# Ledger of designs, part 49: peptides against a protein of PDB entry 5VVV

Target 1, 276 residues: chain A of PDB entry 5VVV
Amino acid sequence: FLCGVVEGFYGRPWVMEQRKELFRRLQKWELNTYLYAPKDDYKHRMFWREMYSVEEAEQLMTLISAAREYEIEFIYAISPGLDITFSNPKEVSTLKRKLDQVSQFGCRSFALLFDDIDHNMCAADKEVFSSFAHAQVSITNEIYQYLGEPETFLFCPTEYCGTFCYPNVSQSPYLRTVGEKLLPGIEVLWTGPKVVSKEIPVESIEEVSKIIKRAPVIWDNIHANDYDQKRLFLGPYKGRSTELIPRLKGVLTNPNCEFEANYVAIHTLATWYKSN
Target 2, 276 residues: chain A of PDB entry 5VVV as posed
Amino acid sequence: FLCGVVEGFYGRPWVMEQRKELFRRLQKWELNTYLYAPKDDYKHRMFWREMYSVEEAEQLMTLISAAREYEIEFIYAISPGLDITFSNPKEVSTLKRKLDQVSQFGCRSFALLFDNIDHNMCAADKEVFSSFAHAQVSITNEIYQYLGEPETFLFCPTEYCGTFCYPNVSQSPYLRTVGEKLLPGIEVLWTGPKVVSKEIPVESIEEVSKIIKRAPVIWDNIHANDYDQKRLFLGPYKGRSTELIPRLKGVLTNPNCEFEANYVAIHTLATWYKSN

## One batch from the design tools (peptide; aimed at target 1 L82 D116 F164)

Design b2_p22_4 (made by RFdiffusion4)
Pose (drawn by RFdiffusion4):
Structure b2_p22_4 (pose): chain A 276 residues (1-276), chain P 22 residues (1-22)
Amino acid sequence: as target 2 above (276 residues)
Amino acid sequence: TELAEKHEAAKEFYIEKAREDV
């Protein structure tokens, strides 16, 4: 069961030293996972086809090391959603070559995120693929195979919270396609009824497990402050029923951008991780 | 240039929706 932090916000990402202290903290409080997905670390999203330079690689390896040294599972995320051409094989290949490079840093766990992308396709894609959801699942599956079908592997759908489902959660062509076609070994990230969920009703998640055909992994935006300059969140982890742990694969908290402000955010996530 | 615009649009969309949620 996956529990911990996702560094998944817009803005100045954390530096290696902050992530080491993060791993030591996750261990002192018995959490198991860190998802690397900062939106503005350019090679994660904006230049996803680009390989890490020599010194960048030294940094990532030293990072994946301290993750094992503290036994925190490290999941690497990549976001091709802005401009990838799903049908073109050169494009599919560059993704593998990039995911290969990171596999050789010590990385076993991977994620493909597709949040916040223009919902339609290029002229070339609309031929080979029936729908937008078909294209993502095809690549996500093909990639899931290539890496030797890894232990933990996440998929973040374009429709990743209740508000964002067209027309509703239950009878959505995009969501329908995912639950049926996406492989049973691949986890699905979900964010609650809204992007920043005030509460997560047990009925809403049971409802979601209907179409996704899985217990989804929560990308929790409760303490995220990247959307309002004046705002910071030092409150407890709240509005999440303890009765949820049995029904979910995991909860990764996407916290404040200011690293040291995240003490309460992670500790309260940790206490609640107990009690179930 | 076009890719930058797409990225910025995605960021603005996210920020707007997050603010509506709060």

Design b2_p22_4_s1 (made by RFdiffusion4, then SolubleMPNN; from b2_p22_4, 13 letters changed)
Fold by OpenDDE base, seed 2:
Structure b2_p22_4_s1 (fold): chain B 276 residues (1-276), chain A 22 residues (1-22)
Amino acid sequence: as target 1 above (276 residues)
Amino acid sequence: MELEKKYKESKERYKKAALEDL
């Protein structure tokens, strides 16, 4: 069971010292996972093709080593979906080289994220792939196999919550393609009924699990505030029954952008997880 | 320019959806 934090927000990423302090807190609270997915890290999303510099490499190696010291699984995410051409072998090879570099930093767990992108494929991809889901699954399976089928590999769908599913969760052709064609060793990220789900009912997890043919990992935006600069969420982790725990592969909270605001959010997630 | 536009559009798509959920 993956339980911890995703740094998955829009806005100023956490500094390396904040991330190290996070790992210390996660270990202390018996949480086990950190997903590196900061939207405003240029080499994660906008400039996903760009290799890390020597200085950036030293920082990431130090960060991954610190995660290991605190027994925290460090998952490196990349979000190529803004401008990748899925059918172009050069794009696939560029993605492979980027993940090879991160593997050299000592990373062993990875994620491919296709959140918050347009559903329209370019003309070249439409000639090769029958749908956007087929293109995403193809590259995800190829990358997963290229990396030697790592123990933890995550996929974030473009339809990552109930409100983004067309026509709905149980009838989505996109999610059906993901469930049928995504390799079984790849985990699927899910956010619940909404982008910001006040509640995640057990029945909603049973519905999505049926179509994706696996238990999801929750990317939980309950404490997210990157959508409103005036919002700060200081309340407890709530609106999730402990009956979800045996039906999930994990829960990763995407909390407030302000690192110092997240004590209650993360501590109450840990209390929730240990209450099962 | 084009990539920055795509990034901005993606961020605004997320923000709009998140605000509609409140």
Scores: peptide ipSAE 0.711, ipTM 0.959, DockQ to the pose 0.941
OpenDDE base, seeds 1, 3, 4, 5: peptide ipSAE 0.696, 0.691, 0.704, 0.687; ipTM 0.952, 0.952, 0.957, 0.951

Design b2_p22_4_s2 (made by RFdiffusion4, then SolubleMPNN; from b2_p22_4, 12 letters changed)
Fold by OpenDDE base, seed 2:
Structure b2_p22_4_s2 (fold): chain B 276 residues (1-276), chain A 22 residues (1-22)
Amino acid sequence: as target 1 above (276 residues)
Amino acid sequence: SELEEKYRKSKERYFEAALADL
């Protein structure tokens, strides 16, 4: 069971010292996972093709080593979906080289994210792939196999919550393709009924699990405030029954942008996890 | 740039959805 934090917000990423402090807190609270997915890391999303510099490499190696010291699984995410051409073998090779570099930093767990992108494929991709889901699954499977089928590999769908599913969760052709064609060793991220889900009912997890043919990892935006920095979510982790735990592969909270605001959010997630 | 505009639109799509969920 993956339980911890995803740094998955828009806005200023946390500094390396904040991330190291996070790992210490996660270990202390018996949480086990950190997903590196800051939207405003230019080399994560906008400039995903760009290799890390020598200085950036040293920082990431130090960060990954710190995660290992605190027994936290460091998952490196990349979000190529803004402008990747899925059918172009040069794009696939560029993605492979980027993940090879991160593997050299000592990273062993990875994620491919296709959240918050346009559903339209370019003309070249439409000639090769029958749907956007087929294109995403193809590259995800290829990368997963290229990396030697790592123990932890995550996929974030474009339809990552109930409100983004067409026509709905149980009838989505996109999620059906993901469930049928994504390799079984790849985990699927899910956010619940909404982008910001006040509640995640057990029945909603049973519904999505059926179509994706696996238990999801929750990317939980309950404490996310990147969409309104005038708000701080200081309350406990709530609106999730402990009956979800045996039906999930994990829970990763995407909390407030302000690192110092997240003590209650993360601590109460840990209490929730241990209550099962 | 075109890429910056794609990024901006992606961010706005998420923000609009998140705000509508409150």
Scores: peptide ipSAE 0.717, ipTM 0.967, DockQ to the pose 0.921
OpenDDE base, seeds 1, 3, 4, 5: peptide ipSAE 0.689, 0.682, 0.686, 0.680; ipTM 0.960, 0.959, 0.959, 0.959

Design b2_p22_4_s3 (made by RFdiffusion4, then SolubleMPNN; from b2_p22_4, 15 letters changed)
Fold by OpenDDE base, seed 2:
Structure b2_p22_4_s3 (fold): chain B 276 residues (1-276), chain A 22 residues (1-22)
Amino acid sequence: as target 1 above (276 residues)
Amino acid sequence: DKLEKLYEESKKKYFEAALESL
């Protein structure tokens, strides 16, 4: 069971010292996972093709080593979906080289994210792939196999919550393709009924699990405030029955952008997890 | 920049959906 934090917000990423403090807190609270997915890491999303500099490499190596010191699984995410051409073997090779670099930093767990992108394929991809889901699954499977089938590999669908599913969760052709064609060792991220889900009913997890043919990892935006920086979510982790735990592969909270605001959010997630 | 535009459109899509979810 993956339980911890995803740094998955838009806006200023946390500094390295905040991330190290996070790992210390996660260990203390018996949480086990950190997903590196800051939208404003230029080399994570916008400039996903660009290799890390020597200085950036040293920082990431130090961060990954710190996660290991605190027995926290460090998952490196990349979001190539803004402008990747899935059918272009040069793009696939570029993605492989980027993940090879991160693997050299000592990273062993990875994620491919296709959140917050358009469903439209370019003309070249339409000639090769029958749908956007087929294109995403193809590259995800290829990268997973290229990396030697790592123990933890995550996929974030473009339809990552109920409101993004067309026509709905149980009838989505996109999620059906993901469920049928994504390799079984790849985990699927899910956010619940909405982008910010006040509640995640057990029935909603059973519904999505059926179509994706696996238990999801929750990317939980309950404490996310990147969409309105005038708000701080200081309340407890709630609206998730402990009956979800045996039906999930994990829960990763995407909390407030302000690192110092997240004590209650993360501590109460840990209490929730240990109450099962 | 084209890439900056794609990023801002992506961010806008998420922000609108997040606000509508509240």
Scores: peptide ipSAE 0.727, ipTM 0.969, DockQ to the pose 0.946
OpenDDE base, seeds 1, 3, 4, 5: peptide ipSAE 0.705, 0.709, 0.712, 0.703; ipTM 0.965, 0.965, 0.966, 0.965

Design b2_p22_4_s4 (made by RFdiffusion4, then SolubleMPNN; from b2_p22_4, 13 letters changed)
Fold by OpenDDE base, seed 2:
Structure b2_p22_4_s4 (fold): chain B 276 residues (1-276), chain A 22 residues (1-22)
Amino acid sequence: as target 1 above (276 residues)
Amino acid sequence: MELEKKYEESKKKYKEEALKDL
């Protein structure tokens, strides 16, 4: 069971010292996972093709080593979906080289994210792939196999919550393709009924699990505030029954952008996880 | 310029959807 934090927000990423402090807190609270997915890291999303500099490499190696010291699984995410051409072998090779660099930093767990992108393929991809889901699954499976089938590999669908599913969760051709074609060793991220789910009913997890053919990892936006910088979410982790725990592969909270605001959010997630 | 525009448009769509649920 993966339980911890995803740094998955828009806005200023946390500094390396905040991330190290997070790992110390996660260990203290018996949480086990950190997903690196800061949307404003240019080399994660906008400039995903760009290799890390020597200085950035030293920082990431130090961060990954710190996660290991605190027994926290460090998952490196990349979000190529804004402008990748899935059918172009050079794009696939560029993605492989980027993940090879991160593997050299001592990273062993990875995520490929297709959240917050348009559903349209370019003309070249339409000639090769039957749908956007087929293109995403193809590259995800190829990357997973290229990395030697790492123990933890996550996929974030473009339809990552109920409101993004067309026509709905149980009838989505996109999620059906993901469930049928994504290799069984790849985990699927899910956010619940909505982008910000006040509640995640057990029945909603049973519904999505059926179509994706696996228990999801929750990317939980309950404490996310990147959509409104005037709001802070200081309340407890709530609206999730402990009956979800045996039906999930994990829960990763995407909390407030302000690192100092997240004590209650993360501590109460840990209390929830231990209450099963 | 085009890539920055795509990023800002995607961020805007996310924010608009997140705010509908509040």
Scores: peptide ipSAE 0.685, ipTM 0.951, DockQ to the pose 0.921
OpenDDE base, seeds 1, 3, 4, 5: peptide ipSAE 0.667, 0.653, 0.667, 0.658; ipTM 0.947, 0.944, 0.947, 0.945; seed 1 fails the geometry check

Design b2_p22_5 (made by RFdiffusion4)
Pose (drawn by RFdiffusion4):
Structure b2_p22_5 (pose): chain A 276 residues (1-276), chain P 22 residues (1-22)
Amino acid sequence: as target 2 above (276 residues)
Amino acid sequence: SVMEKHEEAKEFYIKKAREDSE
């Protein structure tokens, strides 16, 4: 069961030294996972096709090392959603070559995120693929095979919270396609009824497990402050029923950008991780 | 461009997050 932090916000990402202290904290409080997905570390999203330079690679390996040294599972995320051409094989290959490079840093766990992308396709893609959801699942599956079908592997859908489902959660062509076609070994990230959910009703998640055909992984935006300059969140982890742990694969908290402000955010996530 | 698309995705996210917070 996956529990911990996702560094998944817009803005100045954390540095290696902050992530080491993060791993030591996750262990002092018995959490198991860190998802690397900062939106403005350019090679994660903006320049996803680009390989890490020599010194960048030294940094990532030293990072994946301290993750094992503290036994925190490290999941690497990549976001090709902005401009990838799903049908073109050179494009699919560059993604593998990039995911290969990181596999050789010590990485076993991977994620493909597709949040916040223009919902329609290029002229070339609309031929080979029936719908937008078809294209993503095809690549996500092909990639899931290539890496030797890894232990934990996440998929973040374009429709990743209740508000964002067209027309509703239950009869959505995009969501319908995912639950049926996406492989049973691949996890699905979900964010609650809204992007920043005030509460996560047990009925809402049971409802979601309907169409996704899985217990989804929560990308929790409760303490995220990347959207309002004046705002910071030092409150407890709240509005999440303890009765959820049995019904979910996991909850990864996407916290404040200021690293040291995240003490309460992670500790309260940790106490609640107990109690179920 | 990629930079423009990224910026638009960011603005969209900020708008939706602010609406949720209210």

Design b2_p22_5_s1 (made by RFdiffusion4, then SolubleMPNN; from b2_p22_5, 10 letters changed)
Fold by OpenDDE base, seed 1:
Structure b2_p22_5_s1 (fold): chain B 276 residues (1-276), chain A 22 residues (1-22)
Amino acid sequence: as target 1 above (276 residues)
Amino acid sequence: SIEEKYAESKEFYKKVALEDLA
């Protein structure tokens, strides 16, 4: 069971000292996972093709070493979906080379994210792939196999919540393709019925699990505030029954952008997880 | 541009997230 934090918000990323302090807190609270997915890291999303500099490499190696010291699984995410051409072998080779660099930093766990992108493929991809889901699954499976089938590999679908599913969760051709064609060792990220789910009913998890043919990992936006910087979410982790725990592969909270605001959010997630 | 695509993606997310709280 993956339980911890995703740094997955829009806005200024946390500094390296905040991330190290997070790992210390995660260990103390018996949480086990950190997903690196800061959307404003240019080399994570907009400029995903660009290799890390020597200075950036030293910082990431230090961060991955700190996660290992605190027994926290460090998952490196990349979001190529804004402008990747899935059918172009040069794009696939560029993605492989980027993840090879991160593997050299000592990273062993990875994620491919296709959140918040247009559903329209380019003309070249339409000639090769029968749908957007087929294109995403093809590259995800190829990368997973290329990396030697790592123990933890995550996929974020473009339809990552109930409200994004057409016509709905149980009938989505996109999620059906993901469930049928995504290799079984790859985990699927999900935010619940909505992008910001006040509640995640057990029945909603049973519905999505049936179509994707696996238990999801929750990317939980309950404490996310990157959509409105005038709000701080200081309340407890709530609206998730402990009956979800045996029906999930994990829960990763995407909390407030302000690092110091997240004590209650992360501590109450840990209390919820231990209550099983 | 890639910056325009990023901005559009971010504004789409923000809109939906705010609608989810209403």
Scores: peptide ipSAE 0.746, ipTM 0.970, DockQ to the pose 0.928
OpenDDE base, seeds 2, 3, 4, 5: peptide ipSAE 0.743, 0.733, 0.744, 0.739; ipTM 0.970, 0.969, 0.970, 0.969

Design b2_p22_5_s2 (made by RFdiffusion4, then SolubleMPNN; from b2_p22_5, 11 letters changed)
Fold by OpenDDE base, seed 2:
Structure b2_p22_5_s2 (fold): chain B 276 residues (1-276), chain A 22 residues (1-22)
Amino acid sequence: as target 1 above (276 residues)
Amino acid sequence: SLEELYEKSKELYKKKALEDLK
């Protein structure tokens, strides 16, 4: 069971010292996972093709080593979906080289994210793939296999919550394709009924699990505030029955942008997890 | 531009998140 934090917000990323402090707290609270997915990391999303510099490499190596020291699984995410051409072998090779570099930093767990992107494929991709889901699954499977089928590999669908599913969760052709064609060793991220889900009912998890043919990992935006700088979410992790735990592969909270505001959010997630 | 694509993505998310809080 993956339980911890995803740094997955829009806005200023946490600094390295904050991330190291996070790892210390996660270990203390018996959480086990950190997903590196800051939207404003220049080389994570917008410029995903660019290799890390020598200086950036040193920082990431140090960060990954720190995660290992605190027995936290470090998952490196990349979000190529803004402008990737799925059918172009050069794009696939570029993605492979980027993840090879990160592997050299000591990273062993990875994620491919396709959140918050347009559903339309370019003309070249339309000639090769039957749907957007087919294109995403194809590259994800190829990368997963190329990396030697790592123990932890995550996929974030474009339809990552109920309100993004067409026509709905149980009848989504996109999610059906993901469920049927994504390799079984790849985990699927899910956010619940909404982008910001006040509640995640057990029945809603059973519904999505059926179509994706696996228990999801929750990317939980309950404490996310990157959509409104005037808001801070200082309350506890709530609106999730502990009956969800045996029905999930994990829970990763995407909390407030302000690192210092997240003590209660993360601590109460840990309490929730241990209460099962 | 790539910056425009990023901003469009960000605004899509923000809009939906704010709607969810209503």
Scores: peptide ipSAE 0.715, ipTM 0.965, DockQ to the pose 0.940
OpenDDE base, seeds 1, 3, 4, 5: peptide ipSAE 0.703, 0.694, 0.706, 0.701; ipTM 0.965, 0.963, 0.965, 0.964

Design b2_p22_5_s3 (made by RFdiffusion4, then SolubleMPNN; from b2_p22_5, 10 letters changed)
Fold by OpenDDE base, seed 1:
Structure b2_p22_5_s3 (fold): chain B 276 residues (1-276), chain A 22 residues (1-22)
Amino acid sequence: as target 1 above (276 residues)
Amino acid sequence: SLEEKYEKAKEKYKKIALEDLA
């Protein structure tokens, strides 16, 4: 069971010292996972093709080493979906080269994210792939196999919540293709019925699990505030029955942008996880 | 541009997240 934090918000990323302090807190609270997915890291999302500099490499190596020291699984995410051409073998080779660099930093766990992108393929991809889901699954499976089938590999679908599914969760052709064609060792990220789910009913997890043919990992936006700088979410982790725990592969909270605000959010997630 | 695609996606996310709180 993956339980911890995703740094997955829009806005200023946390500094390396905040991330190291997070790992210490995660260990102390018996949480086990950190997902590196800061949307405003240019080399994560907008400039995903760009290799890390010597200075950035030293920082990432230090961060991955710190996660290992605190027995926290460090998952490196990349979000190529804004401008990748899936049918172009040079794009696939560029993605492989980027993940090889991160593997050299001592990273062993990875995520490929297709959140917050248009559902449209370019003309070249439409000639090769039957749908957008087929294109995404093809590259994800190829990357997973190229990396030697790492123990933890995550996929974020473009339809990552109930309200994004057309016509609905149980009938989505996109999620059906993901469930049928995504290799069984790859985990699927999900935010619940909504992008910001006040509640995640058990029945909603049973519905999505049936179509994706696996238990999801929750990307939980309950404490996310990147959409409204006038709000700070200081309340406890709530609206999730402990009956979800045996029906999930994990829970990763995407909390407030302000690192110092997240004590209650992360501590109450840990209490929830241990209460089962 | 790539920047315009990024900002458009970000603003769409923010709008939906705010609607989810209502």
Scores: peptide ipSAE 0.765, ipTM 0.972, DockQ to the pose 0.928
OpenDDE base, seeds 2, 3, 4, 5: peptide ipSAE 0.763, 0.754, 0.765, 0.762; ipTM 0.973, 0.971, 0.972, 0.971

Design b2_p22_5_s4 (made by RFdiffusion4, then SolubleMPNN; from b2_p22_5, 12 letters changed)
Fold by OpenDDE base, seed 4:
Structure b2_p22_5_s4 (fold): chain B 276 residues (1-276), chain A 22 residues (1-22)
Amino acid sequence: as target 1 above (276 residues)
Amino acid sequence: SIEEKYKKSKEAYKKAALEDLA
């Protein structure tokens, strides 16, 4: 069971010292996972093709080493979906080289994210792939296999919540393709019925699990505030029955952008996780 | 531009998240 934090927000990423402090807290609270997915890391999303500089490499190596020191699984995410051409072998090779670099930093767990992108393929991709889901699954499977089938590999669908599913979760051709074609060792990220799910009913997890043919990892936006900088979510982790735990592969909270605000959010997630 | 795509994506997410809280 993956339980911890995703740094998955829009806005200023946490500094390395905050991330190290997070790892200390995660270990102390018997949480086990950190997903590196800061949307404002240019080399994660907008400039995903760009290799890390020597200085950035040293920072990431240090961060990954710190995660290991605190027995936290460091998952490196990349979000190529804004402008990748899935059918272009050069794009695939560029993605491979980027993940090779991160593998050299000592990273062993990876995520490929297709959240918050247009559903439209370019003309070249439409000639090769029958759907956007087929294109995403193809590259995800290829990358997963290329990396030697790492123990933890996550996929974030473009339809990552109930409200983004067309026509709905159980009938989504996109999620059906993901469920049928995504290799079984690849985990699927999900935010619940909504982007910001006040509640995640058990039935909603059973529904999505059926179509994706696996238990999801919850990317939990309950404490996310990147959509409204005037809001700060200081409340406990709630609206999730502990009956979800045996039905999930994990829960990664995407908390407030303000690192210092997240004590209650993360601590109460840990309490929730240990209550089962 | 890639920055325009990123901005559009971010604003779409923000809109959806705000609608979820209503």
Scores: peptide ipSAE 0.747, ipTM 0.971, DockQ to the pose 0.942
OpenDDE base, seeds 1, 2, 3, 5: peptide ipSAE 0.746, 0.746, 0.735, 0.743; ipTM 0.970, 0.972, 0.969, 0.970

Design b2_p22_6 (made by RFdiffusion4)
Pose (drawn by RFdiffusion4):
Structure b2_p22_6 (pose): chain A 276 residues (1-276), chain P 22 residues (1-22)
Amino acid sequence: as target 2 above (276 residues)
Amino acid sequence: SVEEKHEEAKEFYKEKAREDVE
């Protein structure tokens, strides 16, 4: 069961030294996972096709090392959604070559994120693929095979919270396609009824497990502050029923950008991780 | 451009996040 932090916000990402202290903290409080997905570390999203330079690679390896040294599982995320051409094989290959490079840093766990992308395709893609959801699942599956079908592997859908489902959660062509076609070994990230969910009703998640055909993994935006300059969140982890742990694969908290402000955010996530 | 698409996606996110906490 996956529990911990996703560094998944817009803005100045954390540095290696902050992530080491993060791992030591996750262990002192018995959490198991860290998802690397900062939106503005350019090679994660904006220049996803590009390989890490020599010194960048030294940094990532040293990072994946301290993750094992503290036994925190390290999941690497990549976001090709902005401009990838799903049908073109050279594009699919560059993704593998990039995911290969990181596999050789010590990385076993991977994620493909597709949040916040223009919902339609290029002229070339609309031929080979029936729908937008078809294209993503095809690549996500093909990639899931190539890496030797890894232990934990996440998929973040374009429709990743209740508000964002067209027309509703239950009869959505995008969501229908995912639950049926996406492989049973691949996890699905979900964010609650809204992007920043005030509460997560047990009925809403049970409802979601309907179409996704899985217990989804929560990308929790409760303490995220990347959207309002004036705002910071030092409150407890709240509005999430303890009765949810049995029904979910995990909860990864996407916290404040200011690293040291995240003490309460992670500790309260940790205490609640107990009690179920 | 890719940059423009990225900025649009960031602005969209911020808009929706702000609406959620209102």

Design b2_p22_6_s1 (made by RFdiffusion4, then SolubleMPNN; from b2_p22_6, 10 letters changed)
Fold by OpenDDE base, seed 4:
Structure b2_p22_6_s1 (fold): chain B 276 residues (1-276), chain A 22 residues (1-22)
Amino acid sequence: as target 1 above (276 residues)
Amino acid sequence: SIEDKYKESEEFYKKVALEDLE
């Protein structure tokens, strides 16, 4: 069970010292996972093709080493979906090289994220793939296999919540393709019925699990505030029955952008997790 | 530009997230 934090918000990323402090807290609270997915890391999303500089590499190596020190699984995410051409072998090779670099930093767990992107494929991709889901699954499977089928590999679908599913979760051709064609060793991220789910009913998890043919990992935006910097979410982790725990592969909270605001969010997630 | 695509992505997310709070 993956339980911890995803740094997955828009806006200024946490600094390395904050991330190290996070790892200490995660260990103390018996959480086990950190997903590196800061939207404003230019080399994570906008410029995903670009290799990390020597200086950036040193920072990431240090960060990954710190995660290991605190027995936190460091998952490196990349979000190529803004402008990748899935059918272009050069794009695939570029993605491979980028993840090879991160592997050299000591990272062993990875994620491919296709959140918040246009569903429309380019003309070249339409000639090769039957659907957007087919394109995403193809590259995800290829990368997963290329990396030697790491123990932890995550996929964030474009339809990552109930409200994004067309026509709905249980009938989504996109999620059906993901469920049927995504290799079984790849985990699927999900935010619940909504992007910001006030509640995640057990039935909603059963529904999505059926179509994706696996228990999802919750990317939980309950405490996310990147969409409104005038708000801080200081309340406890709630609206998630502990009955979800045996039905999930994990929960990663995407909390407030303000690192200092997240004590309650993360601590109460830990309490929730241990209460099962 | 890629920056424009990023911004559009961000604004899309923010719009939906705000709607989810209603």
Scores: peptide ipSAE 0.735, ipTM 0.969, DockQ to the pose 0.922
OpenDDE base, seeds 1, 2, 3, 5: peptide ipSAE 0.734, 0.730, 0.726, 0.732; ipTM 0.968, 0.968, 0.967, 0.968

